# Ledger of designs, part 147: peptides against a protein of PDB entry 5TUV

Target 1, 107 residues: chain A of PDB entry 5TUV
Amino acid sequence: KEVIDRLRYLKAEIEDLELKERELDQQKLWLQQSIKNVMDDSINNRFSYVTHEDICNCFNGDTLLAIQAPSGTQLEVPIPEMGQNGQKKYQINLKSHSGPIHVLLIN
Target 2, 107 residues: chain B of PDB entry 5TUV
Amino acid sequence: AQECQNLEVERQRRLERIKQKQSQLQELILQQIAFKNLVQRNRHAEQQASRPPPPNSVIHLPFIIVNTSKKTVIDCSISNDKFEYLFNFDNTFEIHDDIEVLKRMGM

## One batch from the design tools (peptide; made by RFdiffusion4, then SolubleMPNN)

Design b2_p23_4_s3 (from b2_p23_4, 10 letters changed)
Fold by OpenDDE base, seed 2:
Structure b2_p23_4_s3 (fold): chain B 107 residues (1-107), chain C 107 residues (1-107), chain A 23 residues (1-23)
Amino acid sequence: as target 1 above (107 residues)
Amino acid sequence: as target 2 above (107 residues)
Amino acid sequence: TPPIAYSFTLDLTELHPSFKSTD
Protein backbone atom coordinates (compact mmCIF):
# COMPACT_ATOMS: atom_id res chain seq x y z
CA LYS B 1 0.00 0.00 0.00
CA GLU B 2 0.91 3.66 -0.06
CA VAL B 3 2.29 3.62 3.47
CA ILE B 4 4.61 0.74 2.71
CA ASP B 5 5.88 2.48 -0.39
CA ARG B 6 6.44 5.66 1.57
CA LEU B 7 8.38 3.78 4.23
CA ARG B 8 10.67 2.24 1.66
CA TYR B 9 11.22 5.59 0.03
CA LEU B 10 12.00 7.31 3.31
CA LYS B 11 14.40 4.59 4.40
CA ALA B 12 16.28 4.87 1.14
CA GLU B 13 16.48 8.63 1.41
CA ILE B 14 17.68 8.46 5.00
CA GLU B 15 20.40 6.09 3.92
CA ASP B 16 21.54 8.62 1.34
CA LEU B 17 21.48 11.34 3.95
CA GLU B 18 23.60 9.21 6.25
CA LEU B 19 26.20 8.95 3.53
CA LYS B 20 26.11 12.69 2.99
CA GLU B 21 26.53 13.37 6.68
CA ARG B 22 29.50 11.04 6.91
CA GLU B 23 31.02 12.79 3.94
CA LEU B 24 30.67 16.13 5.68
CA ASP B 25 32.20 14.71 8.83
CA GLN B 26 35.21 13.53 6.88
CA GLN B 27 35.52 16.88 5.15
CA LYS B 28 35.52 18.62 8.50
CA LEU B 29 38.22 16.30 9.76
CA TRP B 30 40.42 17.03 6.78
CA LEU B 31 39.81 20.74 7.04
CA GLN B 32 40.63 20.73 10.74
CA GLN B 33 43.87 18.92 10.03
CA SER B 34 44.67 21.48 7.36
CA ILE B 35 44.07 24.31 9.80
CA LYS B 36 46.30 22.66 12.37
CA ASN B 37 49.07 22.26 9.84
CA VAL B 38 48.82 25.87 8.75
CA MET B 39 48.77 27.27 12.25
CA ASP B 40 51.55 25.00 13.51
CA ASP B 41 53.86 26.24 10.79
CA SER B 42 56.69 28.17 12.40
CA ILE B 43 56.29 31.25 10.25
CA ASN B 44 52.53 31.37 10.53
CA ASN B 45 52.70 30.79 14.25
CA ARG B 46 55.14 33.65 14.64
CA PHE B 47 52.67 36.06 13.07
CA SER B 48 49.45 34.65 14.50
CA TYR B 49 48.48 37.62 16.65
CA VAL B 50 46.21 40.62 16.83
CA THR B 51 46.95 44.05 18.24
CA HIS B 52 45.26 46.17 20.84
CA GLU B 53 44.05 48.38 18.03
CA ASP B 54 42.46 45.41 16.31
CA ILE B 55 40.47 44.57 19.41
CA CYS B 56 39.48 48.16 20.07
CA ASN B 57 38.17 48.42 16.55
CA CYS B 58 35.97 45.39 17.10
CA PHE B 59 34.60 46.44 20.49
CA ASN B 60 33.87 49.79 22.07
CA GLY B 61 32.43 51.25 25.22
CA ASP B 62 33.28 48.34 27.48
CA THR B 63 36.08 46.92 29.52
CA LEU B 64 37.86 44.27 27.52
CA LEU B 65 39.94 41.36 28.73
CA ALA B 66 42.10 39.56 26.24
CA ILE B 67 42.91 36.10 27.52
CA GLN B 68 45.64 34.25 25.69
CA ALA B 69 46.03 30.63 26.65
CA PRO B 70 47.45 27.46 25.19
CA SER B 71 45.33 25.25 23.02
CA GLY B 72 43.45 22.80 25.15
CA THR B 73 42.69 25.31 27.87
CA GLN B 74 39.26 24.69 29.29
CA LEU B 75 36.76 27.48 29.88
CA GLU B 76 33.67 27.15 32.02
CA VAL B 77 30.94 29.57 33.01
CA PRO B 78 28.70 28.29 35.77
CA ILE B 79 25.07 29.25 35.91
CA PRO B 80 24.93 32.39 38.03
CA GLU B 81 23.88 31.68 41.56
CA MET B 82 23.18 33.87 44.52
CA GLY B 83 26.34 34.45 46.45
CA GLN B 84 26.93 34.84 50.13
CA ASN B 85 26.66 38.58 49.78
CA GLY B 86 23.22 38.28 48.27
CA GLN B 87 24.47 39.03 44.78
CA LYS B 88 24.55 36.80 41.76
CA LYS B 89 27.95 35.39 40.97
CA TYR B 90 29.17 35.79 37.44
CA GLN B 91 32.27 33.69 36.91
CA ILE B 92 34.69 32.38 34.35
CA ASN B 93 36.86 29.41 35.20
CA LEU B 94 39.96 28.70 33.16
CA LYS B 95 42.17 25.67 33.39
CA SER B 96 45.28 25.27 31.29
CA HIS B 97 47.19 22.04 31.08
CA SER B 98 50.21 22.95 29.02
CA GLY B 99 51.24 26.46 29.91
CA PRO B 100 50.50 29.72 31.64
CA ILE B 101 47.57 31.94 30.83
CA HIS B 102 48.19 35.56 29.96
CA VAL B 103 45.63 38.31 30.46
CA LEU B 104 45.68 41.77 28.94
CA LEU B 105 43.38 44.57 29.96
CA ILE B 106 42.12 46.63 27.07
CA ASN B 107 40.13 49.88 27.39
CA ALA C 1 1.47 4.97 10.10
CA GLN C 2 3.46 5.84 13.17
CA GLU C 3 6.65 4.46 11.69
CA CYS C 4 6.18 6.58 8.60
CA GLN C 5 5.78 9.67 10.71
CA ASN C 6 8.85 8.77 12.76
CA LEU C 7 10.96 8.40 9.65
CA GLU C 8 9.75 11.71 8.30
CA VAL C 9 10.83 13.36 11.51
CA GLU C 10 14.18 11.61 11.32
CA ARG C 11 14.59 12.69 7.71
CA GLN C 12 14.00 16.30 8.62
CA ARG C 13 16.38 16.04 11.56
CA ARG C 14 19.14 14.74 9.34
CA LEU C 15 18.52 17.42 6.74
CA GLU C 16 18.90 20.09 9.38
CA ARG C 17 22.11 18.56 10.70
CA ILE C 18 23.52 18.41 7.20
CA LYS C 19 22.65 22.04 6.65
CA GLN C 20 24.35 23.01 9.88
CA LYS C 21 27.46 21.01 9.07
CA GLN C 22 27.67 22.58 5.64
CA SER C 23 27.50 26.01 7.20
CA GLN C 24 30.14 25.16 9.76
CA LEU C 25 32.47 23.91 7.06
CA GLN C 26 32.06 27.14 5.17
CA GLU C 27 32.86 29.11 8.29
CA LEU C 28 35.98 27.05 8.92
CA ILE C 29 37.16 27.70 5.39
CA LEU C 30 36.64 31.40 5.91
CA GLN C 31 38.53 31.15 9.18
CA GLN C 32 41.52 29.65 7.46
CA ILE C 33 41.48 32.38 4.85
CA ALA C 34 41.17 35.04 7.51
CA PHE C 35 44.09 33.58 9.40
CA LYS C 36 46.30 33.59 6.35
CA ASN C 37 45.36 37.19 5.70
CA LEU C 38 46.20 38.05 9.29
CA VAL C 39 49.61 36.45 8.99
CA GLN C 40 50.28 38.30 5.77
CA ARG C 41 49.27 41.60 7.32
CA ASN C 42 51.46 41.14 10.36
CA ARG C 43 54.41 39.92 8.36
CA HIS C 44 54.24 42.94 6.11
CA ALA C 45 53.84 45.30 9.04
CA GLU C 46 56.89 43.92 10.81
CA GLN C 47 58.91 44.15 7.63
CA GLN C 48 58.02 47.80 7.30
CA ALA C 49 58.84 48.47 10.94
CA SER C 50 62.02 46.41 10.72
CA ARG C 51 61.24 44.91 14.11
CA PRO C 52 58.71 42.71 15.84
CA PRO C 53 56.11 44.26 18.10
CA PRO C 54 56.72 44.32 21.83
CA PRO C 55 55.60 41.07 23.45
CA ASN C 56 52.93 42.68 25.59
CA SER C 57 51.47 44.73 22.77
CA VAL C 58 49.96 41.82 20.88
CA ILE C 59 47.60 38.97 21.62
CA HIS C 60 48.67 35.63 20.28
CA LEU C 61 46.20 33.03 19.09
CA PRO C 62 44.38 31.24 20.49
CA PHE C 63 42.64 33.77 22.69
CA ILE C 64 39.27 34.88 23.89
CA ILE C 65 37.83 38.31 24.48
CA VAL C 66 35.69 39.06 27.50
CA ASN C 67 33.80 42.31 27.43
CA THR C 68 31.75 43.83 30.20
CA SER C 69 30.50 47.22 31.32
CA LYS C 70 33.03 49.82 32.40
CA LYS C 71 31.31 49.75 35.75
CA THR C 72 31.74 46.03 36.25
CA VAL C 73 34.11 45.08 39.03
CA ILE C 74 36.40 42.27 38.04
CA ASP C 75 38.34 40.10 40.45
CA CYS C 76 40.83 37.51 39.35
CA SER C 77 42.27 34.65 41.35
CA ILE C 78 45.32 33.02 39.86
CA SER C 79 47.05 29.81 40.80
CA ASN C 80 50.71 29.92 41.66
CA ASP C 81 51.70 28.40 38.35
CA LYS C 82 49.23 30.58 36.44
CA PHE C 83 47.52 27.53 35.01
CA GLU C 84 44.20 28.21 36.68
CA TYR C 85 42.22 31.44 36.64
CA LEU C 86 38.99 32.37 38.33
CA PHE C 87 37.35 35.58 37.19
CA ASN C 88 34.59 37.07 39.28
CA PHE C 89 32.30 39.75 37.89
CA ASP C 90 29.64 41.68 39.71
CA ASN C 91 27.64 41.96 36.50
CA THR C 92 27.03 40.24 33.19
CA PHE C 93 29.69 39.73 30.55
CA GLU C 94 30.19 38.47 27.03
CA ILE C 95 32.71 36.02 25.62
CA HIS C 96 33.99 36.03 22.06
CA ASP C 97 36.49 33.64 20.56
CA ASP C 98 39.37 34.61 18.32
CA ILE C 99 37.58 33.45 15.20
CA GLU C 100 34.79 35.90 15.85
CA VAL C 101 37.35 38.65 16.33
CA LEU C 102 38.98 37.88 13.00
CA LYS C 103 35.58 38.08 11.35
CA ARG C 104 34.91 41.46 12.89
CA MET C 105 38.34 42.62 11.77
CA GLY C 106 37.35 41.86 8.22
CA MET C 107 40.24 39.55 7.57
CA THR A 1 29.45 21.73 41.74
CA PRO A 2 27.24 24.27 40.07
CA PRO A 3 25.77 23.50 36.68
CA ILE A 4 27.61 24.93 33.71
CA ALA A 5 25.95 27.49 31.49
CA TYR A 6 28.74 27.67 28.94
CA SER A 7 31.93 25.79 28.28
CA PHE A 8 34.46 24.94 25.65
CA THR A 9 38.05 23.98 25.12
CA LEU A 10 40.24 26.48 23.32
CA ASP A 11 40.70 24.97 19.90
CA LEU A 12 41.63 26.72 16.70
CA THR A 13 39.69 24.14 14.73
CA GLU A 14 36.34 24.61 16.44
CA LEU A 15 33.86 27.44 16.21
CA HIS A 16 32.23 28.82 19.31
CA PRO A 17 29.30 31.19 19.23
CA SER A 18 29.56 34.35 21.26
CA PHE A 19 28.20 33.99 24.75
CA LYS A 20 26.23 36.39 26.87
CA SER A 21 25.96 35.58 30.53
CA THR A 22 22.42 35.53 31.78
CA ASP A 23 21.08 38.04 34.31
Scores: peptide ipSAE 0.565, ipTM 0.899, DockQ to the pose 0.893
Fold by OpenDDE base, seed 1:
Structure b2_p23_4_s3 (fold): chain B 107 residues (1-107), chain C 107 residues (1-107), chain A 23 residues (1-23)
Amino acid sequence: as target 1 above (107 residues)
Amino acid sequence: as target 2 above (107 residues)
Amino acid sequence: TPPIAYSFTLDLTELHPSFKSTD
């Protein structure tokens, strides 16, 4: 029957797509490892920075904070809640586990 | 048949995930290129200046950028171990990662 | 603990879309 044939075709295609997705997942892992290797290289690491001018050129008219933190630092933004004063609380929580966090006021 | 329809939905879901993963891989590749260009730029700049930039004049990767209105009041609380930071804003803000910054820089 | 609107772990191997805090 046509329906049976369609089902078989779809199942076979889904299997092929599963293989493709696994391939992409593996490629991502290899690429991520490559990025880590490049970033951890002593010379690359030494020059892995941007300037205040770089940031200012990307963003204009606002107060800008640059937060430098070690890899693995966790960032959380709670859903704004009403404070005791009746104002919404807008917050950013940062937690580092391997080193200090450095904050710079850019603009 | 209902089973056929279910498989069609699954097929489409997988196709969309694959498309997203392909796009993410492309972006990661571009990010590596951008990083290498950044390193090259900085190496050249320091060579021309015959010295490294002052410590507080640059932002080392990884970092994030927080931008908010000039009128926004920002308070920061730091834990005893200096590994935990709490930022309080009296208004809305935006967060951008270093990858996006490198893109905006044209790297 | 309050519900989290946005979160991620800093690293150089993952893409994180820009975030605008809700009103």
Scores: peptide ipSAE 0.569, ipTM 0.901, DockQ to the pose 0.884
Fold by OpenDDE base, seed 4:
Formats: sequence, C-alpha cells, structure tokens
Structure b2_p23_4_s3 (fold): chain B 107 residues (1-107), chain C 107 residues (1-107), chain A 23 residues (1-23)
Amino acid sequence: as target 1 above (107 residues)
Amino acid sequence: as target 2 above (107 residues)
Amino acid sequence: TPPIAYSFTLDLTELHPSFKSTD
C-alpha cells in the first residue's frame, strides 16, 4: 500500500535527520570550544573590548549602561509587578560567582 | 493512518530543529569572525595611538548593554562583595548582549 | 521570588536575543 511505502520512507528519512542533527550538535560543541580558546588567548583577551564611542554609535541618545561581568554571571529580569507605591517596578538582577561586576554609564 | 501522521509530525519537528541549529551555528561562526575583527581593529588603533586606551574608557567582553530613556530613573544596589547588583528602573528598558553590539558595529 | 520574564547566564559561546522589558 501507499501507506506502507510512506511509512518506510519516513522512517528512513527520520534516521537520516537524526544523524544530521547529531552532526550539528557536535559541530556546535567544537565551535564553542574554539571560541573559548580564541577568547582565552592572551593577545585576543588583551584586545577584547569596545569603546564608549562604539556603544554610542550603536544606539541613539538613550541612557546606556555597560555592564561587564565574568562569564557565568546570572542575569534575571522579573516580570514587572506593581510596587509598594503603586508603580510597576522594572528590575535587573545580577549575580556573579567568580568576580566583580563593573558598570559604566554612557550618555 | 495515524502512525503515518505521527511520523510526519516528527519529521517536520526534526526538520525545524535542524534548521534552527544550522542558523545558530552560522551565527556563532559570524560571532567568531566579528570578534577577530574587533581584536584586529583594537590592535591597530593602539599601535596608532602608541598606547592602550584609558581603563575606564573601554568595556571588556563579556558585557551587556542596557538602554533606556533619558527620562528613566535608575537605581542600583550593590552587595558588599560587589557580586550582586540590583537595578531598579521606573520605566522600560532593553538588554543587548555583546554579540549584538558587535553586529551593530559592523564587525 | 518573583516570576522571571527574562534570564540568561553570561556566556560568550551562547547567543542571546535582545530583550525589551514589557510594560
């Protein structure tokens, strides 16, 4: 039957797709490791920065906070809720585990 | 048949995941290229200036950018160990990671 | 502990889409 043939085809294709997906997963892992290696390099690390001008050029005249924190720092934004004064509160929570957080105010 | 339909759903799900993973992989590749370009730019700039930039004039990776209106009032509470930060805003804000900044910079 | 609208861990090997806080 057509259904039987379709089932056979689909099963075979799914097997191929599983292989492809695993291949992509592995490629991502290798690339992530490559990125870590590149960024941990002493020369690259020395020059891994942007300037205030860079940031300002990316955004308009808004107030900008540049927050530099170690890898692994956890960022959380709670759902805005009504504050004690009846105003919605907008928050950002940061928790670092391996070093200090540095904040720069731009504009 | 129901079995055929189930397999087709699974097939489509896998195809979508593969597409997403391919896109993410491409973005990571572009990120690495952008980072290398950033490093090259900074190396050249420091050579031209014959000195490194002032410490407080640059933002080292990894970082995030928070942008909000000029009218937004921002309050920041910092833990004693400088590992926890609580930002309070009286209005909405946006968060951008360093990768987004590099993209906007054209790296 | 309030419900979280947005969260991530800083990681140079992971992509994070830009976020706009809701009203």
Scores: peptide ipSAE 0.571, ipTM 0.901, DockQ to the pose 0.885
Fold by OpenDDE base, seed 5:
Structure b2_p23_4_s3 (fold): chain B 107 residues (1-107), chain C 107 residues (1-107), chain A 23 residues (1-23)
Amino acid sequence: as target 1 above (107 residues)
Amino acid sequence: as target 2 above (107 residues)
Amino acid sequence: TPPIAYSFTLDLTELHPSFKSTD
């Protein structure tokens, strides 16, 4: 009896949680579309940039690469492995499918 | 019963996912606000300067920032179509997306 | 194909935590 009641309660709660999760998924989708619309606006797009100063202020004392790439560009960092010279390989792989990638050395 | 335990585990799993999704939604909202603030800042700045910034002085969204030590040697291999990039570092590095940068900028 | 330690797709509508490469 107690087990049966507990099972019924848990199943009902899980069902409610599933509904909540689906609601959140839908909200995210709507929000993402909203963000795209805002960023695709001609005026917003024109001014959607940061400056070298902006970046430098965020990262003191470092060498900084700014990589501008189209949406959908895939970034991959392989697990560091020993190179032919015995040095660990620290790598970043970028693959764009819709346009060229642009790289700026900030400092 | 074992079934009760299984359902309780599932319940907790769903609760955690819901919490994560709620947090992600909040962050996306903040991103949207930050972006609008960025646009407003840039519009105002260009109005005051009566000119747009030089093309190579700004980084357009979307972008990523790679920061590494000043002593790090960076090599880059680029495909002929500039759709693929391979960066090699002789030391560790960090990767930050544009949203994170906007946060650090205080947008 | 080498094993991947970190990856994501650039997307203005997705958040990605900062990444530090391993030593």
Scores: peptide ipSAE 0.573, ipTM 0.901, DockQ to the pose 0.860

Design b2_p23_4_s4 (from b2_p23_4, 12 letters changed)
Fold by OpenDDE base, seed 2:
Structure b2_p23_4_s4 (fold): chain B 107 residues (1-107), chain C 107 residues (1-107), chain A 23 residues (1-23)
Amino acid sequence: as target 1 above (107 residues)
Amino acid sequence: as target 2 above (107 residues)
Amino acid sequence: NPPIAYSFKLDLTELHPSYVSKD
């Protein structure tokens, strides 16, 4: 039946797509490891920074905070809710486990 | 048949995921290139200046940028060990990661 | 605890789309 043939075709294609997806997942893992290796290199790490000017050139007209934190630091933004004052609460929560967090006011 | 339709939906779902993963991989590759360019830039700059930048003049990776209106009132609560931060804003804000900054810098 | 609108772990190997807090 035509339907049966279509089902077989689709199942075969899905199997191929599953393989492709797994391939991409593996590629991502390899790439991520490569990036880690590059960034953990002592020389690269020493020079892995941007300047205040760099940041200012990327953003205009606002107050800019630069938050430097160790890798693995967790950032969370709760859904804004009405506070007791009738004002919406806009919050950022940061939690580091490996070192202190540094905050710089850029402008 | 219903099963055929279900598989067609699944096929399309997988195709979209594959597309997204391919795009993400490309972006990660570009990020690695951008990082290398950043390092090269900074190495050259420090060589020309014959000194490293002042400690508080640069922002080391990883970092995030928070931007908000200049009128926004920002309050920050910090733990004693500086491992936990709570930012309170009286208005909306934006968050950008360091990768986004590197992209905007044209690295 | 309020529901989380946006979250991620600082990671040099993951992409994090820019976020605009909801008004």
Scores: peptide ipSAE 0.544, ipTM 0.899, DockQ to the pose 0.892
Fold by OpenDDE base, seed 1:
Structure b2_p23_4_s4 (fold): chain B 107 residues (1-107), chain C 107 residues (1-107), chain A 23 residues (1-23)
Amino acid sequence: as target 1 above (107 residues)
Amino acid sequence: as target 2 above (107 residues)
Amino acid sequence: NPPIAYSFKLDLTELHPSYVSKD
């Protein structure tokens, strides 16, 4: 009886957890849509930028590239492989489908 | 019983996923607040300056930051329409998204 | 096509962890 009771209890709890997880999934979807709406607002969009100073304050001493690209741009980093010259290839591939990519050297 | 153990494992799995989803939601909420603060900052700054910033002095969202050593040689191949970029580095690099930058800015 | 170590789609609604390219 103890095993049977434990099984029933666990099944009921898992069902409750499933409901909670679906609730969280819905909340995330709602929040993501809210973010899209806020950022697509004309006024917000006009002022949705950071400065060179902002970036420099976040990082120290390195060469910094700022890459501005349209939403949906795909970024890929392949596993480094040996090139013909015996040097490992460290690469970033970017592919946009909706507009040009803009790159700035910060420092 | 083995069945009880299986359900207990499933229970724990779901609890962990729920915890992760709750954390992700909180981070997205904070990001939305940070974005609003960024917009307010920029609006105020432009009002004080009585002009918008120069086009190439700011980085518009969405963007990514790539940082690497000052010694790293960076080559870039760009398509004619600027929709595709291939970056080649002779050493390792880091990638950070705009959300991470806003966090570091203390937005 | 070389195997991919890291990838994501730029957007404003998903968190992307910082990435350090491997040696």
Scores: peptide ipSAE 0.548, ipTM 0.901, DockQ to the pose 0.881
Fold by OpenDDE base, seed 5:
Structure b2_p23_4_s4 (fold): chain B 107 residues (1-107), chain C 107 residues (1-107), chain A 23 residues (1-23)
Amino acid sequence: as target 1 above (107 residues)
Amino acid sequence: as target 2 above (107 residues)
Amino acid sequence: NPPIAYSFKLDLTELHPSYVSKD
C-alpha cells in the first residue's frame, strides 16, 4: 500500500517536473531570440566591442589572444597527446563556415 | 521497491536539471543587461571622442579570449580563406568567452 | 581524429564555461 502510494506520488511529481522543464526550455528559446534581436540591431551591432584595455584589465601577466569569429564557428580542444618530441600537444582548432576568423594579440 | 528507487533517482535528476536551467536563464538575462551597458558605454565614448576607435584596437563580439603564460610559444596555422585556424601551444592555456569578459569588466 | 577535451560553437546566446587545458 505504501509502495503503491509512493509510486503514484512520484509519477505525478515527475509529470509536473516535466511540464516545468518544458516551460523553462521555451523561456530559454524566447530569451535567446530576444538576445539575437538586440545584438542584430544596427546600432547595438555597431557598438558591440571591447577594447584592448578592457581585456588587459580582466587578465594579469599573460599573453592574451582575442579571437573574433562569426557565430557558429566551431571551437575544439583535443585531449593533449604526446608529440614526436615527447612534448604534450596543446591545441585549439577553429572552423568557421560563414566568414573569416580574426586574431588579435593583446599583450 | 526497485521501481520506487528508480523514480526517486529520476525525480532528483529532473530537479537538478530544472535548477540548472533556471540558473542559466538568469545568467542570460544578466548577459543581455551587460551587453546593453557595453553598447551604451561605447556610444558615449565615441561621442566624446567624436570618432570611432581604430579598427584594430577593438574586438567585436562574438569573440573568445585565450590566455597563456608569457613564456608560452604559440604557433598558428591558417587556411587561405581564414576559415580554419590551428593553434599549437607548448604549454597550457585558458579559454574564456566574451560573456565572461563582460562579467569581469563589471558590465 | 583525436578525442576532444573541450568544444563549443561560438554563440552569443549560449553560455560557455571557461576552460583550462590540463597537463
Scores: peptide ipSAE 0.551, ipTM 0.901, DockQ to the pose 0.898; fails the geometry check
Fold by OpenDDE base, seed 4:
Structure b2_p23_4_s4 (fold): chain B 107 residues (1-107), chain C 107 residues (1-107), chain A 23 residues (1-23)
Amino acid sequence: as target 1 above (107 residues)
Amino acid sequence: as target 2 above (107 residues)
Amino acid sequence: NPPIAYSFKLDLTELHPSYVSKD
């Protein structure tokens, strides 16, 4: 009795949640397309940058590298492992497929 | 009943996914707003300066920031076409994307 | 190929959490 009613309620709610999740998925796709359109706009693209000062104001006391790379560039950080010299390896691997990578030392 | 319990678990799983997706959408919206604010700031700044910034003084989106100690030794291997980069650090580092920078900038 | 601790594809349409490399 109560279990049957609860089952019916849960099934109906799950169906509603499925619809909501699909709605959110679609909204994300639309938003992502909007972002692409905004970023690809010639005026926006011209002014889509930050300065050294911007970066320095966000971080203090450390060495800062700014790495500009094309969209789609793959970044990988291996799990630190002992190197041949007994030192742990801290690495960043970058692979671009559409253009060169540019690195700036900020400080 | 086991079926009721299974549906409760499924319900909760869907609710959590929906919550996460809602949060991600909100963050993407904020990202787009931050980007538009960045563009507006840069347009105004260049108008005031009556010239664009020097080419090597700005970092164009998309980019990442690598933050490490001033004492960290950094070695970088670069492919001939600059499509592949291998960074080696003798100590730990942090990676932040451009969106994180915009957040810290208060955009 | 060593196991990967952190990875992402640069994409302005996706959020990427900050990463601190492990000791």
Scores: peptide ipSAE 0.549, ipTM 0.900, DockQ to the pose 0.900

Design b2_p23_5_s1 (from b2_p23_5, 9 letters changed)
Fold by OpenDDE base, seed 4:
Structure b2_p23_5_s1 (fold): chain B 107 residues (1-107), chain C 107 residues (1-107), chain A 23 residues (1-23)
Amino acid sequence: as target 1 above (107 residues)
Amino acid sequence: as target 2 above (107 residues)
Amino acid sequence: EEEELKKALEYHEKLQEKVKRIN
């Protein structure tokens, strides 16, 4: 029956897709680890920076703050809610675990 | 048949997930390339200058860029935990990660 | 325009002071 054949075909294809998905998951994991290793390399780490000029060329904003935080720092931006003074709260919460946070004013 | 339809839906769902994962993988590859290009650029630049850049003139990865109006009042405080930072803004702001910056730089 | 520049400079200065305290 055509329906039976279609079911068999679909099941087989889904199985193949499962394999493909697992392959992609593994590739992602490997690539993430590779990136980490490259960034953690002493030579690469020494040169892993951008300049003020780089930032200025990328943005034409009014005020630019650069916040350099250690890897793994938790970044939270709460939903703006009305404050006690009747003004919405605009906040950035940072939680570092491995070192200090450095702040630079670009312009 | 209902079973056939269910499998068709599942098949399509899996295909979409795979597509998304493929896209994410491509982004990771681009990130790796961008980082390598950044390192190479900086290494060459320092060779030409025969010295490293001033420490306060560069922003080391990882970092974020905060963009806000010049009229925005920014306050920063350290919470009870010395590793927790709270930034308060009286107006809206934008956040850009280092990955986006590298993209804008053409790395 | 002059006033705007002045305000901008004052803001910048104040912000820099805060940054220095943070750093």
Scores: peptide ipSAE 0.141, ipTM 0.856, DockQ to the pose 0.029
Fold by OpenDDE base, seed 2:
Structure b2_p23_5_s1 (fold): chain B 107 residues (1-107), chain C 107 residues (1-107), chain A 23 residues (1-23)
Amino acid sequence: as target 1 above (107 residues)
Amino acid sequence: as target 2 above (107 residues)
Amino acid sequence: EEEELKKALEYHEKLQEKVKRIN
């Protein structure tokens, strides 16, 4: 009887957790859409940028490439493999579908 | 008893997923706040300067940052497909998205 | 330091030339 009661309790709790998970999923979708709407706003879009100084303050001592890529751009970074010359290949592959990619070197 | 144990495992699994989703939602909220703060900062800065920044001095969202050693040789080429970009490095690099940059900026 | 800057500028120029060709 104790086992039966525990089973009933667990089943009820799992059902509640399922509802909670679905609620969170909906909230995520809502928030993602909200962010998109905010970013797509003409005024916000106009001011949606960072400066070279901003980037330099975030990273020190390295060569920095800023790659402005449209949303939805596919980014592939393959696992480094040995090339024909015996050197490891470090690569970034970008596939843009919605616009040009702009690259800036941050000194 | 075994069924009870199975349900307890399932309950725990669901609890962990819920926790993860809650964390992800919090991150999205922070992203939205950071973006709004960025826009506000830039609006104020341009108002004070009475002009927009030079076009090559800013990086518009969305973007990624690639950082590597100053000794790293970087080659950029376009593939046969005009929408595909290939970056070759002779050494390791790191990639950071705009969200991480905004976090590092303290937005 | 000046040489480093020069190298950086040269690299930047070369890179930007490549970027311009790509764009």
Scores: peptide ipSAE 0.137, ipTM 0.855, DockQ to the pose 0.027
Fold by OpenDDE base, seed 5:
Structure b2_p23_5_s1 (fold): chain B 107 residues (1-107), chain C 107 residues (1-107), chain A 23 residues (1-23)
Amino acid sequence: as target 1 above (107 residues)
Amino acid sequence: as target 2 above (107 residues)
Amino acid sequence: EEEELKKALEYHEKLQEKVKRIN
């Protein structure tokens, strides 16, 4: 009796958790769409940038590349391998589908 | 007994997923707030300066930052088509997304 | 050599974590 009651309880709780998880999934989608809408707004888009100074303040002492790429751009970083000249290959591969990629060197 | 244990494991798994999703929602909210603050800052700054910033002095969202040592040699080339970019480094590098940058900026 | 491989894997793992966030 006790085991049967526990099983029933657990099954009911799992069902409730499934509903909660679906609710959270919907909320995530809504919020993501909201963020997209805010970013795509004409006024907000005009002012959606960081400055050279902003980046330099975040990463002092380094060589910095700012890569502006459209949303959905594929970024790949392969495992470092030894090159033909005996040098390890540290590499970034980018594939854009929605527009050009812009690169800025920040010193 | 075994069925009860299996359901308890499943219950715990779902609880953990829910917790993770709740955390992700909180992160999205913070992203939206950070973006709003960025826009407001830039609007105010341009109003005070009575001009927009020079085009090459700002990085428009979305973007990523690659940082590496000042000694690192960087090679950039277009591969396959005009939408594919290859970056080669002779040493290690770090990658940071725009969300992380906004956080570091205190937005 | 094994130590170098370990370091390389750790390095790659850190980058992959960030790549997942960006993609």
Scores: peptide ipSAE 0.227, ipTM 0.865, DockQ to the pose 0.766
Fold by OpenDDE base, seed 1:
Structure b2_p23_5_s1 (fold): chain B 107 residues (1-107), chain C 107 residues (1-107), chain A 23 residues (1-23)
Amino acid sequence: as target 1 above (107 residues)
Amino acid sequence: as target 2 above (107 residues)
Amino acid sequence: EEEELKKALEYHEKLQEKVKRIN
């Protein structure tokens, strides 16, 4: 009887958790769409930028490259392998499908 | 008994997934807020300056930041397709997305 | 050598995690 009661309780709780998980999934979808809409707004898009100063304040002591590319741009970082010259290859491959890529050096 | 144990494991699994999803939602909310704050800041700044910033002085979203040592040699090449870029580094580098930058900016 | 490989793998793993988020 105790086992049966425990089973019933667990099944009921799992059902509640399933509902909660589905709710969270829907909320995530909604929020993602909301963010997209906000970013795609003409006014917001006009002002959706950071300055060199902003970046410099976030990072120090290193060389900084800012790479701006359209959403959906493919970014690949291959496993470092030995190159023809005997040095490891540290690479970034970018492939844009919808627009140009802009690169800025930030000191 | 065995079924009860299986359900308890399933229950725990679902609880952990829910916790993770809740955390992800919080991050999305913060992302949206940060973006709105960025837009507001920039609008105000341009109003005060009575002009937009120079085109090459800002980095428009979406973007990534590549961070590497000052001693790192960087080579950039553009393929036949102008939408494809290859960056070569002689040492390791770090990549940071625009979301992380906004967080570091305190947006 | 093994230690260097371990470091390289850790380095690559960190980058891949960020790449996944960006893509």
Scores: peptide ipSAE 0.232, ipTM 0.865, DockQ to the pose 0.630

